# Peptides against a protein of PDB entry 3T7K: the designs that were tried, part 122

Target 1, 248 residues: chain A of PDB entry 3T7K
Amino acid sequence: KAEKILARFNELPNYDLKAVCTGCFHDGFNEVDIEILNQLGIKIFDNIKETDKLNCIFAPKILRTEKFLKSLSFEPLKFALKPEFIIDLLKQIHSKKDKLSQININLFDYEINGINESIISKTKLPTKVFERANIRCINLVNDIPGGVDTIGSVLKAHGIEKINVLRSKKCTFEDIIPNDVSKQENGGIFKYVLIVTKASQVKKFTKLINDRDKNETILIVEWNWCVESIFHLNVDFTSKKNVLYQKK

## One batch from the design tools (peptide; made by RFdiffusion4, then SolubleMPNN)

Design b2_p20_1_s2 (from b2_p20_1, 12 letters changed)
Fold by OpenDDE base, seed 5:
Structure b2_p20_1_s2 (fold): chain B 248 residues (1-248), chain A 20 residues (1-20)
Amino acid sequence: as target 1 above (248 residues)
Amino acid sequence: MEEYKKKTEEDLELAEKNAL
């Protein structure tokens, strides 16, 4: 059926998109529309898998969803597009106007606001954002909103290798893992990195670490510190925003 | 086509509610 619909065009674009959707197309597409999109080089996947070599995200705007946050880790993210791209494309293709020799839809007209070329360019870097920041091992409190599995999966997509989950009420100093990174001359290395939800956790962890390891560097942040770092694909160690405790 | 637009609004509201 899709072939018959597309046969009226003299030339078909190949968009070369391997995409996931978030905040749009939750119910998916009908069989004909999926076939049409596939013929145009647009493949939509239900979930993120590294093996699929995803290069695109569809979303109406910047979102704090697992899919959106992970899309910024694609290698590279080629396009971040509004769902209107697909809607307008399919609308043009299903149009009964006989004289359409070509599909006239430009990807650049559908860019998500706030995902600019500066962000896209950083996804071409050989390293992930937290890898560049010398953050390899983190401590995560077990009461984090969204759950440790989802949050941990996002952090791993962005270059954190080890997520240590801390039971906030029962944890001791021995439960806290160091951030095991080689000393680089030009980067702030923190021996202990922690993501916490409450001021009481800051007091607890600072005491535990300082009582047992007095001279070590500590970074304690909110989840929003990670989100801002992901959205910028850069860690700004000069900013105090979402930093709860820092010892250099 | 209009169905995809309406569904997108609902999906956006759900995504905002379930924000990390």
Scores: peptide ipSAE 0.609, ipTM 0.953, DockQ to the pose 0.890
Fold by OpenDDE base, seed 2:
Structure b2_p20_1_s2 (fold): chain B 248 residues (1-248), chain A 20 residues (1-20)
Amino acid sequence: as target 1 above (248 residues)
Amino acid sequence: MEEYKKKTEEDLELAEKNAL
């Protein structure tokens, strides 16, 4: 059925998009529209898998969803597009006005606000954002909103290798893992990196670490610190925003 | 096409509610 609809176009673009959707198209597409999109080189996946070599996200705006946050870890993210791209594309394709037409939809007209070429360019870097920041091993409190698995999966997508889950009420110093990175000359390496949800956890972990390992560097942040770092694909160690405790 | 627009608005609201 899609072939008959597309036969009116002299040339069909190949967009070469392997995409996930977030904040849009939750119910998917009808069978004809999926077939049309596939013929145009637009493949939409339900979930993120590394094997699929995803290069695109559809979203109406910057979102704090697992899919959106992980899309910024694509290698590279080629396009972050508004759903209107697909809507306008399908609208043009289903239009009966012209017997012979070209599909004239420019991907750049549908960029998600705030995901500019500067962000896209950083997804072409050989390293992930937390890898570049010398954050390899983190401690994550078990009461984090969204759950340790989801949050951990996002962090891993962005270069965190090891996530140690801390049971905040029962945690001792021995439960806290160091950020095992080699001292590089450029950039503050924190021996202990922790993501916490409460001021009581800051007090607890700061005390535990300082009582047992007084001279070591500590970074305690909120989840929002990670989100902001992901959205910028850069860790700004000069910013105090979402930093709860820092010892250099 | 209008159906996809309406669904997108609903999906956006859900995504904002389920923000990490």
Scores: peptide ipSAE 0.609, ipTM 0.953, DockQ to the pose 0.893
Fold by OpenDDE base, seed 4:
Structure b2_p20_1_s2 (fold): chain B 248 residues (1-248), chain A 20 residues (1-20)
Amino acid sequence: as target 1 above (248 residues)
Amino acid sequence: MEEYKKKTEEDLELAEKNAL
């Protein structure tokens, strides 16, 4: 069926998109539309797998979904597009206008607001955002909204190698892992990095660390600090936003 | 086509509700 629909075009674009969707197309596409998209070089996947070499995200706007956050770790993210791209594309293809020799849809007209060339360019860097920030090992409280597995998966996609889950009520100093990074001269290296949800956890962990090691560097942040770092593909150590405790 | 637009609105609301 798709071949017959596409046969009216003299030339078909190859968009070379390997995409996931978030905040759109939850029910997927009908069989004909999937086949059409595939013939145009648009492959949509249900889940993120490294083997698929994903390069695109479809979303109506910047979202705080696992898929969206992970899409910023693609190597590279080539395009972050609004669902209207697919909608308008399929609309043109299904149009009965006899004289459509070419599909004229520019991908750049469908960019997600706030995902600019500066963000896209950073996805071409050889390192991940937290790797560049010298954050390899973190401590994550077990009561994190969204769950430790989902949050941990997002953080790993962005260069966190080790995630230590802290049982906030029962944890001791010995349960807190150091951020084992080689001292690079020009980066704020924190020995202890923690993501917490409550002010009581800040007090607890700060006390536990300072009572055992008075001179160690500590960074305690909210999840929003990670989200902002991901959305900018940069860690700003000068910002106090979403930083609950910092000791240099 | 209208179906995809309507579904997108519903999916967006769900994604916002389930934001990390």
Scores: peptide ipSAE 0.610, ipTM 0.953, DockQ to the pose 0.893
Fold by OpenDDE base, seed 3:
Structure b2_p20_1_s2 (fold): chain B 248 residues (1-248), chain A 20 residues (1-20)
Amino acid sequence: as target 1 above (248 residues)
Amino acid sequence: MEEYKKKTEEDLELAEKNAL
């Protein structure tokens, strides 16, 4: 069926999109539409796998979903597009009007607001955002909203290698792992990096660390610090936003 | 096509509810 529909066009674009969707198309597409999209070089995947070489996300706006946050780790993310791109594309293709010689849809007209070329360009960097920030090993409290597995998976996608889950009520100093990064000459490396949810955890962990390792550098942040860092593909160590405790 | 638009609104609401 798709071939017969597409045979009306003299030339078909190849968009070369390998995409996931978030906040749109949860029920997927009908068989004809998915075949049409595939013939136009638009492949939609249900889940993120590194092997699929994903380069696109469809979303109505910037979202705090696992898929959206992970899409900013694609190598590269070529396009972040509104679902209206697919809707308008399929609408043009299914239109019974005259022999459209060409599909006149520009991808750039469908960019997600707030995902600009500067952000896209950073996805071409050989390093991940937290890797560039010298954050390799973190401590994550076990009571984090969204769950340690989901949050941990997002953080790993962005270059955190080791996630130590802290049982916030029962943990001791020995349960806290250092951020094992070789001293680079020019970068403020924090020996202890922690993501926490409560002020009581800040008080607990600062005491535990300062009592046992008094002169070490500590960074304690909220999850929102990570989200902002991901959305900008940059860690701003000058910002105090979402930083609960910092010792240089 | 209208079906995809309506579903997109529902999907957005769900995504916002399940925000990390």
Scores: peptide ipSAE 0.610, ipTM 0.953, DockQ to the pose 0.890

Design b2_p20_1_s3 (from b2_p20_1, 8 letters changed)
Fold by OpenDDE base, seed 3:
Structure b2_p20_1_s3 (fold): chain B 248 residues (1-248), chain A 20 residues (1-20)
Amino acid sequence: as target 1 above (248 residues)
Amino acid sequence: SEKYKKETEEALKEAEKNAL
């Protein structure tokens, strides 16, 4: 069926998209539309797998979903597109009225607002955002909204190697892991990095660390600090936004 | 076309509700 529909076009574009969707197309596509998209070099996957070499995300806007946050870790993310790209494409293809010899849809017209070439360019870097920031081992409180597995999975996608889950009520100093990174000459390395949800946790962890490991560097942040770092693909250590405690 | 638009609107609302 798709072949018959596409046979009216003299030339078909190859978009070379391997994509996931978030905040759109939850019910997927009909069989004919999937076949059409496949013939145009658009492959849509249900889940993120590294083996699929995903290079695209469809979303109506910047979202705080697992898929969206992880898409910024693609190597590279080539395109972040609005779902209207697919909608308009399929509409043109199914249109019988237009004796269109060619499909003429520009991908750049469908870019997600706020995902610019500066962000896209950073996805071509050989390192992940937290790796570049010398954050490889973190402590995460167990009561984080979204759950430690989901949050942890996002953080790992962005270069955090080890996530230590802290039981905030019962944890001791011995439960807190250091951020084991080699001293690089030019980067502020925090020995202890923690993601917390409450001011009481800040007080607890700062006390535990300062009492047992005096004069060490500590960074305690909210989840929003991580999100902002991901959305910018850059950690700004000069910003106090979403930083709850910092000891240099 | 209309199906995908409606679905996108619903999916967006859900994604915003379930934001991390």
Scores: peptide ipSAE 0.626, ipTM 0.960, DockQ to the pose 0.855
Fold by OpenDDE base, seed 4:
Structure b2_p20_1_s3 (fold): chain B 248 residues (1-248), chain A 20 residues (1-20)
Amino acid sequence: as target 1 above (248 residues)
Amino acid sequence: SEKYKKETEEALKEAEKNAL
């Protein structure tokens, strides 16, 4: 069926998109539309797998979904597109109007607002955002909204190798892992990095660390600090936004 | 076309509700 629909075009673009969707196309596509998209080099996947070499995300805007946050870790993320790209594409293809020799849709007209070339260019870097920030091992409180598995998976996609889950009520100093990074001269290396949800955890962890390891560097942040770092593909250590405690 | 727009509106609301 798709071949017959596409036969009216003399040339078909190959968009070379391997995409996931978030905040759009929840019910998926019909079989004909999937076949059409596939013939145009648009492959849509239900889940993110590294083996699929995903390079695109469809979303109506910047979202705080697992898929969206992980898409910024694609190598590279080539395109972050609004769902209107697919909608307009399919609309043009299904249109009975005159022999369109070519599909006239420019991908750049459908960019997600706020995902600019500066962000896209950073996805071509050989390192991940937290790797560049010398954050390899973190402590994550177990009461994190979204769950430790989901949050942890996002953080790992962005270069955090080890996530230690802290049971906030029962944890001791011995439960807190150090951020084992080689002392690079030019980067603020924090020995202890923690993601917490509330001020009481800041008080607890700062006390535990300072009582046992008085002169060590500590970074305690909210999840929003990670989100902002991901959205910018840069860690700004000069910003106090979403930083709950910092000891240099 | 209308189907995908409605689905997108619903999926967006869900994504905003379930934001990490």
Scores: peptide ipSAE 0.626, ipTM 0.960, DockQ to the pose 0.897
Fold by OpenDDE base, seed 2:
Structure b2_p20_1_s3 (fold): chain B 248 residues (1-248), chain A 20 residues (1-20)
Amino acid sequence: as target 1 above (248 residues)
Amino acid sequence: SEKYKKETEEALKEAEKNAL
């Protein structure tokens, strides 16, 4: 069926998109539309797998979903597109009125607001955002909204190698892991990095660390600090936004 | 076309509700 529909076009684009969707197309596509998209080099996947070499995200806007946050870790993310790209494309293809010799849809007209070339360019870097920030081992409190597995998976996609889950009520100093990074001279290395949810946790962990490992560097942040870092694909150590405690 | 638009509007609301 798709071949018959597409036969009216003299030339078909190959978009070479391997995409996931978030905040759109939850029910998927009908069989004919899937076939059409496949013939145009658009492959939609249900889940993110590294083996699929995903290069595209469809979303109506910047979202705080696992898929969206992880899409910024694609190598590279080539396109972040609004669902209207697919809608308009399919509409043009199904249109009987226009003797369209060619499909005239420009991907650049459908960019997600706030995901510009500056963000896309950073996904071409050989390193991940937290790797560039010298954050490889973190401590994560077990009461994090969204769950430690989901949050941990997002953080790992962005270059966190080790996530230590802290049982906030029962943990001791010995349960806190250091951020084992080589002292590069260029500054900004914190020995202890923690993501917490409550002010009481800040007080607890700062005391535990300062009492047992005096004069060490500590960074305690909210989850929003990680989200902002991901959305910008850059860690801004000059910002105090979402930083709960910092000791240099 | 209209189907996908409606589904997107619903999916967006759900994604905003379930934001990390």
Scores: peptide ipSAE 0.627, ipTM 0.961, DockQ to the pose 0.886
Fold by OpenDDE base, seed 1:
Structure b2_p20_1_s3 (fold): chain B 248 residues (1-248), chain A 20 residues (1-20)
Amino acid sequence: as target 1 above (248 residues)
Amino acid sequence: SEKYKKETEEALKEAEKNAL
């Protein structure tokens, strides 16, 4: 059926998109539309898998979803597009009135606001954002909104290798893992990195660490610190935004 | 399709509600 619909076009573009959707198309597409999209080189996946070599995200705007946050870890993210791209494309294809010999839709007209070429270019880097920041091992409190699995999965996608989950009420100093990175000469490496949700946790962990390892560097942040770092694909250690405690 | 537009509006609201 899709072939018959597309037969009216002399040339079909190959968009070469391997995409996931977030904040749009939750009910998916009808069978004909999926077939049309596939013939145009647009493959939409339900879930993120590294093996699929995803290069595109569809979303109406920047979102704080697992899919969106992880899409910024694609290698590379080629396109971050509004759902209107698909809507307008399908509308043009299904239009009987326009004897269009060609599909005339420019991907660049559908870019998600705030995902610019500067962000896209950083997805071509050989390293992940937290890897570049020398954050490989972190401590995450167990009461994190969104859950440790989801949050942990996002963090891992962005280069955190080890996530230690802290039982905030019961943990001791021995439960806190160091960020085991070789001191590079020019980078402020924090020995202890923690993501926390409450001021009481800051007080607890700072005391535990300072009482047992007084001279070590500590970074305690909110989840929003990670989100901002992901959205910018850069860790700004000069910013105090979402930093709850810092000892250099 | 008007369908996809409406579904997108609803999905956006849900995504905003369930933001990490």
Scores: peptide ipSAE 0.628, ipTM 0.961, DockQ to the pose 0.884

Design b2_p20_1_s4 (from b2_p20_1, 11 letters changed)
Fold by OpenDDE base, seed 3:
Structure b2_p20_1_s4 (fold): chain B 248 residues (1-248), chain A 20 residues (1-20)
Amino acid sequence: as target 1 above (248 residues)
Amino acid sequence: MEEYRKKIEEDLKRAEENAL
């Protein structure tokens, strides 16, 4: 059925998209539309797997979903597109207007607002955002909204190698892991990096660390610090936004 | 086609409710 619909076009574009969707197309597509998209080089996946070499995300806007946050870790993210791209494309293809020799849909007209070329270009870097920031091992409190597995999965996608989950009420100094990074010449390396949810946790962890490992560098941040870093694909250590405690 | 468009609003709302 899809072949018959597409046979009216002399040339078909190959968009070469391997995409996930978030905030759109939750119920997927009908069989004919999936086949049409596949013939146009648009493959939509339900879940993110590294083996699929995903290069695109469909979303109405910038979202704080797991899929959206992880899409910024694609290597590279080629396109971040509004769902209207697919809608307009399928609409044109299903149109009974005989005179359409070509599909005239430009990907660049459907860019998600706020995902610019500067962001896209950073996804071509050989390193991940937290890797560039010398953050490899973090401590994450167990009461983090969204859950430690989801949050941890996002952080790992962005170059954090080890996530230590802290039981905030029961943890001791021995439960806190150091950020094991080689001293590079040009960056403030924090020995202890923690993501926390409450001011009481800041007080607890700062005391535990300072009492047992004096004069070490500490970074305690909110989850929003990570989100902002992901959305910019850059860690700004000059900003105090979402930083709860910093000791250099 | 309109079916997909209508569902986007609902999907967006759900995504915003499940924001990390």
Scores: peptide ipSAE 0.682, ipTM 0.967, DockQ to the pose 0.896
Fold by OpenDDE base, seed 1:
Structure b2_p20_1_s4 (fold): chain B 248 residues (1-248), chain A 20 residues (1-20)
Amino acid sequence: as target 1 above (248 residues)
Amino acid sequence: MEEYRKKIEEDLKRAEENAL
């Protein structure tokens, strides 16, 4: 069926998209439409796997979903597109009225607002955002919304190698792991990095660390600090936004 | 086509409600 529909076009584009969707197309596509998309070099995947070499995200806007946050770790993210790209493409293809010899849909017309070329270019960097920030090992409280597995998976996609889960009520100083990174000459390294949810946790962890390791550097942030860092593909250590405690 | 468009609004709402 798809071949018969596409046969009216003299030339078919190859978009070379390996994509996931978030905030759109939850029910997927009908069999004809998925085959049309496949013939145009648009392959839609249900889940993110590194082996699939994903290069595209479809979303109506910037979202705080696991898929969207992880898409910014693609190597590279080639396109971040609104779902209207697929809608307009399929509409043009299914149209019987337009004696169009060619499909005239430009990917750049469907860019997600706020995902600009500066963001796309950073996905071509050989390092991940937290790797560039010298954040390798973090402490994550167990009561984080979204769950430690999902949050941890996003953080790992962005270059955090080790996530230590802290049971905030029961943890001691010995449960807190250091951020073991080689001193690069040009970057502030925090020995202890923690993601917390409550002011009481800030008080607890600052006390535990300062009582046992008084002279060490500490960074305690909210999850929103990580999200903002991901959305910008840059860690701004000059910003106090979403920073709960900092000791340099 | 219109079916996909209508579902996007619902999917978007769900994604916003389940934001990390």
Scores: peptide ipSAE 0.682, ipTM 0.967, DockQ to the pose 0.899
Fold by OpenDDE base, seed 2:
Structure b2_p20_1_s4 (fold): chain B 248 residues (1-248), chain A 20 residues (1-20)
Amino acid sequence: as target 1 above (248 residues)
Amino acid sequence: MEEYRKKIEEDLKRAEENAL
């Protein structure tokens, strides 16, 4: 059926998209539309797998979903597009108006607001955002909204190698892992990095660390610090936003 | 096509409600 629909066009674009969707198309597409999209070089995947070499995300806007946050770790993210791209494309293709010899839809007209070329360009870097920031091992409290698995998965996609889950009420100093990064001379390395949910955890962890390891560098942040870092594909250590405690 | 649009509004709302 798709072939018959597409046969009216003299030339078909190849968009070369390997995409996931978030905040749109949860129920997927019908069989004909999937086939049409596939013939146009648009492959939609249900889940993010590294093996699929995903290069695109569809979303109505910037979202704080696992898929959206992880899409910024694609190598590269070529396109972040509004779902209207697919809608308008399919609408044009299903249109019975005889006069359309060509599909006239430009990907660049459907960019998600706030995902600009500066963000896209950073996805071409050989390193991940937290790797560039010398953050490889973090401590994550077990009461984090969204759950440690989801949050941990996002952090790993962005270059965190090791996530230590802290049971905030029962943890001791021995449960806190150091951020084992080779001392780079330029002073931007925190020995202890922690993501916490409340002020009482800040007080607890700062005390535990300072009582046992008084001279070490500590960074305690909210999850929003990670989100902002991901959305900008840059860690700004000069910003105090979402930083709960910092000792240099 | 209209079915996809309607579903997007619902999907967006769910995504916003379940934001990390």
Scores: peptide ipSAE 0.682, ipTM 0.967, DockQ to the pose 0.875
Fold by OpenDDE base, seed 5:
Order: sequence, then C-alpha cells, then structure tokens
Structure b2_p20_1_s4 (fold): chain B 248 residues (1-248), chain A 20 residues (1-20)
Amino acid sequence: as target 1 above (248 residues)
Amino acid sequence: MEEYRKKIEEDLKRAEENAL
C-alpha cells in the first residue's frame, strides 16, 4: 500500500534516520505509515540498543527521560527533531493533490529548541562526557528517584564504567569504591565520586572517607549535576551548582 | 495525522510526570 502512495512522487528523499521517540508517538504508527517512513529512510525503534547505531531522537522539547538523556550519547546524534517533522511529512504524502515532483520537508526546520550545533558537535567526539571528565567509577545511593537501574543505565551510556550502589543506612567505608583512573596531568581527578539524595548522606560519607582515607579528593553531587553535565555534554568543575561537597 | 498530534500532548505530559 505504501508503494502505491509513494509512486505519485518522481523522487523520494532518503533522510537516513535511525530514531527513538520520547514524549511523542507512544502508541507508535499504523502499518502503512511505518512502511512509508521506512521507504524514506526513517526507521523508528522502540528501545535504545548500541547495535542499531541510532542517530536521531524525536521529542517535543528537551526532556528528562531515559531515552532523551541517552540520545545525547549517540555516536553521533545527527538530529534532534520535533514530532511535527513526521506529522507534516505524512500529511504531505497522504495528500490526494496532483503528482508532486518532490517531498518539500526540510528536517532542519524541526530542530528541538535548545539542542544546537554545539551540542550535536560534541556527540562526534571519540569520548563520552564523564570519560572526558575522568569519572570512571561512581558510588550511587540506593534511594535515588528513578531507581538505580535506570539512572545507572544513563550514566553508563555517558561513559561511567562502574556503578557501585550504596545502601545508605548500612554502608561502611569498605563499601565505597574509588574512581580508578590513571592520573592525567591536566585534570583534577576525584578519588571518590558519589551521587546522593540527602544532606545526611553527605555527612555520613564525608565522615567515613575522611576518617579512613585522609586528604583524598572527594566529589559529592546531586543527580541534577549529572543531568546538567549530560545536557551540556560537558562537566564544569568550576560550578558549585548541584555540588554538595567537594574536596580537592 | 490529527490523531498523532492529539496524542503528543498526552505523551508529553506523561514524559514530564515521569522525568528523572
């Protein structure tokens, strides 16, 4: 059926999109529309898998969803587009008006506000944002909103290799893992990196570390510190925003 | 087409409610 609908066009674009959707198209597309999109080089996936080599996200705006946060780790993220791109495209294709020579939809007109070329360009870097920041191993409290699995999956997508989950009420110093990175000359490496939810956890972990491993470097942050770092694809160690404790 | 547009508002609201 899609072939018959598309046969009215003399030339079809190939958009070369491998995309996921968030905040839109939760129920998916009908079979004809999926086939049309596929013929235009637009493949929509339900889930993020590295093997699919995803390069696009559809969303109405910047969102704090797992899919959106992970899309900024694509290699590269080529396009971050509003769902209106698909709607307008399908609307033009389903129009019964005379033989159109070409589909006149430019994907650049549908960019998500706030995802600019500076962000897109950083997704072409050979390293992930936390990898560039020398954050390889982190400690994550078990009471984090969103759950340790989801939060951990986002952090791993952005270059954190090891996530140690801390049971905040029962943990000891021996449960805290160091950030095992080789000393590079030009960057402050924190030996202990922790993501926490409460001021009581800051007091506990700072005491545990300072009592047992004196004079070591410590970074304790909120989840929002990670989110801001992801949205900028850069870690700003000069900012105190969402930093709860820092010892250099 | 209009069906997709209407559902986006609901999907967006759900995504905002489930923000990390």
Scores: peptide ipSAE 0.681, ipTM 0.967, DockQ to the pose 0.880

